# Peptides against a protein of PDB entry 3JWR, part 280

Target 1, 323 residues: chain A of PDB entry 3JWR
Amino acid sequence: TRELQSLAAAVVPSAQTLKITDFSFSDFELSDLETALCTIRMFTDLNLVQNFQMKHEVLCRWILSVKKNYRKNVAYHNWRHAFNTAQCMFAALKAGKIQNKLTDLEILALLIAALSHDLDHRGVNNSYIQRSEHPLAQLYCHSIMEHHHFDQCLMILNSPGNQILSGLSIEEYKTTLKIIKQAILATDLALYIKRRGEFFELIRKNQFNLEDPHQKELFLAMLMTACDLSAITKPWPIQQRIAELVATEFFDQGDRERKELNIEPTDLMNREKKNKIPSMQVGFIDAICLQLYEALTHVSEDCFPLLDGCRKNRQKWQALAEQ
Target 2, 298 residues: chain A of PDB entry 3JWR as posed
Amino acid sequence: TRELQSLAAAVVPSAQTLKITDFSFSDFELSDLETALCTIRMFTDLNLVQNFQMKHEVLCRWILSVKKNYRKNVAYHNWRHAFNTAQCMFAALKAGKIQNKLTDLEILALLIAALSHDLDHRGVNNSYIQRSEHPLAQLYCHSIMEHHHFDQCLMILNSPGNQILSGLSIEEYKTTLKIIKQAILATDLALYIKRRGEFFELIRKNQFNLEDPHQKELFLAMLMTACDLSAITKPWPIQQRIAELVATEFWEQGDQVGFIDFVCTQLYEALTHVSEDCFPLLDGCRKNRQKWQALAEQ

## One batch from the design tools (peptide; made by RFdiffusion4, then SolubleMPNN)

Design b2_p22_3_s4 (from b2_p22_3, 16 letters changed)
Fold by OpenDDE base, seed 5:
Structure b2_p22_3_s4 (fold): chain B 323 residues (1-323), chain A 22 residues (1-22)
Amino acid sequence: as target 1 above (323 residues)
Amino acid sequence: SAEAEAAELAAIEDELAAFAGQ
């Protein structure tokens, strides 16, 4: 395609020029082509292209295929969300110095998972999919959308000319797919809530050890969630704009719940309760976000900008809730 | 093979389902 030719021939700017190592990064001013160039730079600067013998054209095609399989009519859970999740992962690996704690296969899997974790997202949560008796709810009992996202990820990876993993051995390929699946499924907040207590307890007791395979898996899950939720850490003008996109998508779901299911939406999904957004954001930060970024900062002090951003945004939301 | 990949994916699903059922 013309898009592929343009991307494959383009000069890829440095990570410094693209600012993709910054935790404060914003994609708002970037074109779709520039987001694809940023993605190429992430793979290159993590040595994934060289170590796994990726063909440049195949990587370009794969990135464009992933981008194409996000819906344009979804307010928040689109290509830009996946791209920002992957950028936060890249920043955590580089600026947060987590790269030195992980294998090349784990890094490869996390970057693919971050870009793929919401593929074909429909702008509705698992509860809506279940209550609407959607065909996907017949295939999966739990983490319905996350299983679908992984299935879409696998479909793309196996598509002709998109096989970025063709340079891996059979064992490396299997290991990578396992980690990708675990990482995508870990973005279900229900699983995060279930597992986070073990992670926080290991940190609290100073018993956390990345050489333990179970603790490694747990850490990768927590890191995925930290990147997926990273909008809450962004500078206030960026955070506020992203919160408006999230609210738009949630209100669209709530409107569908009323119309299609005859259900009164929860306060989070209820357009009539827009005035509750600031207090709900404070509650979300306190219940879900703060302890995660505290624990991540304990694993790597260089991740402190994520925690600091989360704390600053809590203060801003609290000030709006008191108005 | 696609069958071996499907079987391995199913085994990963069973492991994850067992983990989620804890």
Scores: peptide ipSAE 0.007, ipTM 0.470, DockQ to the pose 0.043
Fold by OpenDDE base, seed 4:
Structure b2_p22_3_s4 (fold): chain B 323 residues (1-323), chain A 22 residues (1-22)
Amino acid sequence: as target 1 above (323 residues)
Amino acid sequence: SAEAEAAELAAIEDELAAFAGQ
């Protein structure tokens, strides 16, 4: 395609020029082409292109295929969300120095998972999918969308000319797919809530050990969630704008819940409760985000900008909730 | 529970094994 030719022929700027190592990164000013260039740089600077012998054209095609399989009519859970998740993963790996704690296969899997974790997202949560009697709800009992996202990821990875994993051995390929699946499924916030207690307790007791396979898997899940939620850590102007996108999508779901399901939406999904957004954001930060970024910062102190950003945004939301 | 997580992981492994065999 013309898009592929343009991407494949383009000079890829440095990570420094693209600012993709910054936890404060914003994609708002970037074109779709520039987001794809950033993604190439992430793979290159993580040594994934070299170590796994990725062909440049295949990587370009894969990136464009992933981007194409995000819906354009979804306010938040679109390519830009996935791209920002991957950028946060890249920043956590590089600037946060988590790269030194992981294998190349784990890094490969996490980056693919971050880019792929919301593929074909429909702008509605698992609860809506379940209640709407959607065909996907018949296939999967829990983490319905996350299973679908993984299926889409796998479909793309196996598509002709998109096989970025073709340089892997059979064992490396299997391992990578396992980690990708686990990482995508870990983005179900219900699973995060279920598992986070174990992670926090290991940290609290100073018993956390990445050499333990179970603790490694748990850490990768927590890291995925930390990147997925990373909008809450961004500089306040960025945070506000992303919060508006999230609210738009949630209100669209709430409107559909009223119309299609004849259900009164929760306050989070209720357009009429817009005035509660600041207090709900404070509650979300306190209940979900703070402990995660505290624990992540304990694993790697260089991840502190995520925690600091989250704390600063809590203060801003609290100030709005008091008005 | 740790058992439920282990069962979920096992199910994931079985699905991947089934896919790798096609």
Scores: peptide ipSAE 0.007, ipTM 0.506, DockQ to the pose 0.034
Fold by OpenDDE base, seed 2:
Structure b2_p22_3_s4 (fold): chain B 323 residues (1-323), chain A 22 residues (1-22)
Amino acid sequence: as target 1 above (323 residues)
Amino acid sequence: SAEAEAAELAAIEDELAAFAGQ
């Protein structure tokens, strides 16, 4: 395609020029082409292109295929969300110095997972899918969308001309796919809630050890969640704008719940309760986000900007909740 | 009140658990 030719021929700017190492990064000013260029830079600067012998054209095609398989009519869970998740992963790996704690296969898997974790997201949650008796709800009992996202990821990776993993051995390929699957499934917040206690306890007891395979898997899951939720850490103007996108998508679901399912939506998805957003954001930060970024910062102190951003946004949301 | 904050937090946790159980 003309898009592929343009991307493949483009000079890829440095990570410094693109600011993709910054935790404060915003994609709002970027074109779709620039987001693809940023993504190429992430793969290159993580040495993934070299270490796994990726063909440039294949990588470009894969990126464009991933981008294409996000829906444009979804307010939040679109390519820009996936791209921002991957950018946060890149920043955590580079600026947060987590790269030095992981294998090249783990890094490869995490970056692919971050970009792929919401593929074909429909702008509705698993509860809606289950209640609507969608065909996907018959295939999967739990983490319905995350299983679908992984299936979409696998489909793209196996599509002609998109095989960025063709340079891997059979064993490396299997390992990478396993980690990708685990990482995508870990973005189900239900699984995060279930597993986070173990992670926080290991940190609290100073027993956390990345050489333990189980603890490594647990850490990768927590890191995925930290990147997926990273909008909450962004500078306040960025946070507000993203919160509006999230609210838009949730209200669209709530409107569908009323119309299609004849149910009253929860406050989070109720357009009439927009005034509760600030207090709900404070609760979300306290219940879900703060401890995660505290624990992540304990693993790597250079991740502190995520924690600091989260704390600052809590204060901002609290001030709005008091008005 | 601390009880209202706890109830609001519990409701948010239930909504988040519902959101997360989603």
Scores: peptide ipSAE 0.025, ipTM 0.653, DockQ to the pose 0.053; fails the geometry check
Fold by OpenDDE base, seed 1:
Structure b2_p22_3_s4 (fold): chain B 323 residues (1-323), chain A 22 residues (1-22)
Amino acid sequence: as target 1 above (323 residues)
Amino acid sequence: SAEAEAAELAAIEDELAAFAGQ
């Protein structure tokens, strides 16, 4: 395609030029081509292209295939969300120095997972899918969408000309796919809520050890969630804009719940409850985000900008909730 | 009140659990 030719022939700017190591990064000013160039840079600077012998054209095609399998009519859970999740992962690995704590296969898996974790997202949550009796709800008992996202990820990875993992051994391939699956499934906040207590307790007790395979898996899950939720850490103008996109998508779901299911939506998904957004954001930060970024900062102090950003946005949302 | 804040937090956790697919 012309898009592939343009991407494959383009000079890929440095990570410094692209600012993709910054926790404060915004994609709002970037074209789709520039987001793809940023993605190539992430793979390159993490040494994934070299270590796993990725062909440049194959990587370009894979990125474009991933981007194409996000829906453009979804307000938030689109390519830009996946791209920002991957950028936060890249920043956490590089600037947050988490790269030094992980294997190359774990890094490869996390980056693929971050880019792929919401593939074919429909702008509705698992609760909607279940209540609408969608065919996917019959295939999976829990984490319905996350299983679908992984299936889409696997489909793309196995598609002709998209096989970025072709340089891996059979064992490396299996390991990578296992980690990708676990990482994508970990983006189900229900699973995060179930598992986070164990992680926080290990940190609190100074018993956290990345040499333990179970604790490593737990950490990768927490890191995925931290990147997926990273919009809450962004500079206030960026955070506010992303919160508007989230609210738009949630209200679209709530409108569908009313129309299609005859259900009164929750306040979070109720278009008439826009005035509750600030208080709901404070609650979200306190219940879900703060402890995660605190724990992540204990694992690597260089991740502090995520925690600091989250705290600053809490103050901003609290000030709006008091008006 | 701390109780209202806790109840709002619990409601947000429930909404987030619903967001999470419960």
Scores: peptide ipSAE 0.027, ipTM 0.670, DockQ to the pose 0.056

Design b2_p22_4_s1 (from b2_p22_4, 14 letters changed)
Fold by OpenDDE base, seed 4:
Structure b2_p22_4_s1 (fold): chain B 323 residues (1-323), chain A 22 residues (1-22)
Amino acid sequence: as target 1 above (323 residues)
Amino acid sequence: MQKEAEELAEIEDELERFLLGE
């Protein structure tokens, strides 16, 4: 395609020029082409292209395929969300120095997972999918959308001309897919809530050890969630804009719940409850985000900007909630 | 699988309550 030719022929700017190592990164000013260029740079600077012998054209095609399989009519859970999740992962690996704690296969898997974790997202949560008796709800008992996202990821990875993992051995390929699946499933917030206590307890007791395979898996899950939720850590103007996108998508779901399911939506999904957004954001930060970024910062102190950003945004939301 | 799905649904409900300040 013309798009592929343009991307494959383009000069890829440095990570410094693209600012993709910054935790404060914003994609708002970037074109779709520029987001693809950023993604190429992430793979290159993480040594994934070299270490796994990726062909440039194949990588370009894969990126464009992933982007194409996000819906444009979804306010938040689109390519830009996936791209921002991957950028946060890249920043955590580089600036946060987590790269030195992980294997190349783990890094490869995390980056692919971050880009793929919401593939074909429909702008509704698992609860809506279940209650609407969607065909996907017949395939999976829990984490319905996350299973679907992984299926889409696997489909793309196996598509002709998109096989960025062709340079891996059979064992490396299997390991990578396992980690990708676990990472995508970890973005189910319910699974995060279920598992986070173990992680926090290990941190609290100073017993956390990345050399333990189980603890490694747990850490990768927590890191994925930290990147998925990273909008809450962004500078306030960016945070506000992203919060508006999230609210738009949630209200669209709430409108559909009224129309299609004949139910009153929860306050989170209720367009009429916009005035509760600041207090809900404070509640979200306190219940979900703060402990995660505290624990992540304990594992790597260079991830502090995520925690600091989260704390600053809590203060801003609290101030709005008090008005 | 069903028991796990029920547990996750309960967690989701609790999460919603936390977000609402209940």
Scores: peptide ipSAE 0.045, ipTM 0.766, DockQ to the pose 0.500
Fold by OpenDDE base, seed 1:
Structure b2_p22_4_s1 (fold): chain B 323 residues (1-323), chain A 22 residues (1-22)
Amino acid sequence: as target 1 above (323 residues)
Amino acid sequence: MQKEAEELAEIEDELERFLLGE
């Protein structure tokens, strides 16, 4: 395609030029081509291209395929969300110095997972999928969309000309896919809630050890969630704009719930309850986000900007909730 | 698997309620 030709021929700017190591990064001003260039840079600077012998054209095609398999009519869970998740992962690995704590396969898997974790997202949550009796709800008992996202990820990885993992051994390939699956599934917030207590306790007791395979898996899951939720850490103007996108998508779901399911949406999904957004954001930060970024910062102090951003945004949302 | 699915669904519901201040 013309898009592939343009991407493959383009000079990829440095990570510094692209500012993709910054936790404060924003994609709002970037074209789709520029987001693809950023993605190439992430793979390159993480040594994934070299270590796993990725062909440039194949990587370009894969990136474009991933981007193409996000829906444009979804307000939040689109390519830009996946891209920002991956950028946060990259920043956490580089600026947050987590790269040195992980294997190359884990890094490869996390980056692929971050980019792929919401593939073909429909702008509705698992509850909607279940209540609508969607065919996907018959395939999976829990984490319905996350399983679907992984299936889409696997489909793309195995598609002709998109096989960025072709340089891996059979064992490396299996390991990578396992980690990708676990990482994508970990983006189900229900799973996060279920597992986070163990992680926080390990940190609190100073018993956290990345050499333990179980704890490693747990950490990768927590890191994925931290990147997936990273919008909450962004500078306030960025955070506020992303929150509007999230609200738009939730309200679109609520509108569909009324129309298609004949149910009254929850306040979170209710367009008429937009005045509750600030207080809900405070609640979300307190219940879900703060402890995660605190724990992550305990693992790597260089991740502090995520925690600091989260705290600052809590203050901003609280101020709005008091108005 | 079914029990885990039910548990996760309950967590999701609790999360939604919490976020809503309910």
Scores: peptide ipSAE 0.210, ipTM 0.822, DockQ to the pose 0.582
Fold by OpenDDE base, seed 2:
Structure b2_p22_4_s1 (fold): chain B 323 residues (1-323), chain A 22 residues (1-22)
Amino acid sequence: as target 1 above (323 residues)
Amino acid sequence: MQKEAEELAEIEDELERFLLGE
């Protein structure tokens, strides 16, 4: 395609030029081509292209395939969300110095998972999928969409000309896919809530050990969630804009709940309750986000900008909630 | 698997309550 030719021929700027090591990164000013260039740089600077012998054209095609399999009519859970999740992962690995704590296969899996974790997202949550009696709800009992995202990820990885993992041994390939699956499934916020207590207790007791395979898996899950939710850590102008996108998507779901399911949406999904957004954001930060970024910062102090951003945004949302 | 699905549904409900400040 013309897009592939343009991407494959383009000079990829440095990570410094692209600012993709910054936790304060914003994609708002970037074209789709520039987001793809950033993605190439992430793979290159994490040594994934070299270590796993990726062909440049295959990587370019894979990135474009992933981007293409996000829906354009979804306000928040689109390519830009996936890209920002991957950028936060890259920043956490580089600037947050988590790269030195992980294997190359784990890093490969996390980056692929971050880019792929919401593939073919429909702008509705698992509850909606279940209540609408969607065919996917018959295949999976829980984490319905996350299973679908992984299935889409696997489909793309196995598609002709998109096989970025072809340089891996059979064992490396199996390991990578296992980690990708676990990482994508971990983005179900219900699973995060279920598992986070174990992680926080390990941190609190100073018993956290990444050499333990179970604790490693747990950490990868927490890191994925931290990157997935990283919009809450962004500078206030960026945070506000992203919150508007999230609200738009939730209100779109609420409208569909009325129209398709004949139910009254909850306040979170109700456009008439937009005045509750500030208080809901405070509640979300307190209940979900703060402890996660505190724990992550305990694992690596260089991740502090995420925690600091979250705290600053809590203050901003609280001030709005008091008006 | 069914018990896990029920547990996760309860967690989702709790999450919703947290977000709503309930």
Scores: peptide ipSAE 0.077, ipTM 0.773, DockQ to the pose 0.527
Fold by OpenDDE base, seed 5:
Structure b2_p22_4_s1 (fold): chain B 323 residues (1-323), chain A 22 residues (1-22)
Amino acid sequence: as target 1 above (323 residues)
Amino acid sequence: MQKEAEELAEIEDELERFLLGE
């Protein structure tokens, strides 16, 4: 395609030029082509292209395929969200120095998972999918959308000309897919809530050990969630804009709940209760975000900008809630 | 599978209630 030709022929700027190592990164000013170039740089600077013998054209095609399989009519859960999740992962690996704690296969899996974790998202949560009796709800008992996202990820990875994992051995391939699946499923917030207590307790007791396979898996799950929620850590102007996108998508779901399901939406999904957003954001930060970024910062102190950003945004939301 | 699904659904409901102040 013309888009593929343009991407494959383009000079890829440095990570410094692209600012993709910054936790304060924003994609708002970037074109789709520039987001793809950033993605190539992430793979290159993590040595994934070299270590796994990726063909440049295949990587370019894969990136474009992933981007194409996000919906444009979804306000928040689109390519830009996935791209920002991957950028946060890259920043956490590089600037946060988590790269030194992981294997190349784990890094490969996390980056693919971050880019793929919301593929074909429909702008509705698992509760809506279940209540609407969608066909996907018949296939999966829990984490319905996350299973679907993984299925889409697998479909793309196996598509002709998109096989970025062709340089892996069979065993490496299986391991990578396992980690990708676990990482994508970990983005179900319900699973995060279920698992986080074990992680926090290990940190609190100074018993956390990444050499333990179970604890490694747990850490990868927590890291995925930290990157997925990283909008809450961004500088306030960026955070506000992203919060508006989230609210738009939630209100669209609430409107559909009224129309299609004859259900009164919860306050979070209710357009008429938009004045509660600041207080809900404070509650979300306190209940979900703060402890995660505290724990992550304990694992790697260089991740502090995420925690600091979260704290600053809590203060801003609290000030709005008091008006 | 069913038990896990029910547990996760309960967690989602609790999270939603918490965020809503209910």
Scores: peptide ipSAE 0.042, ipTM 0.757, DockQ to the pose 0.560

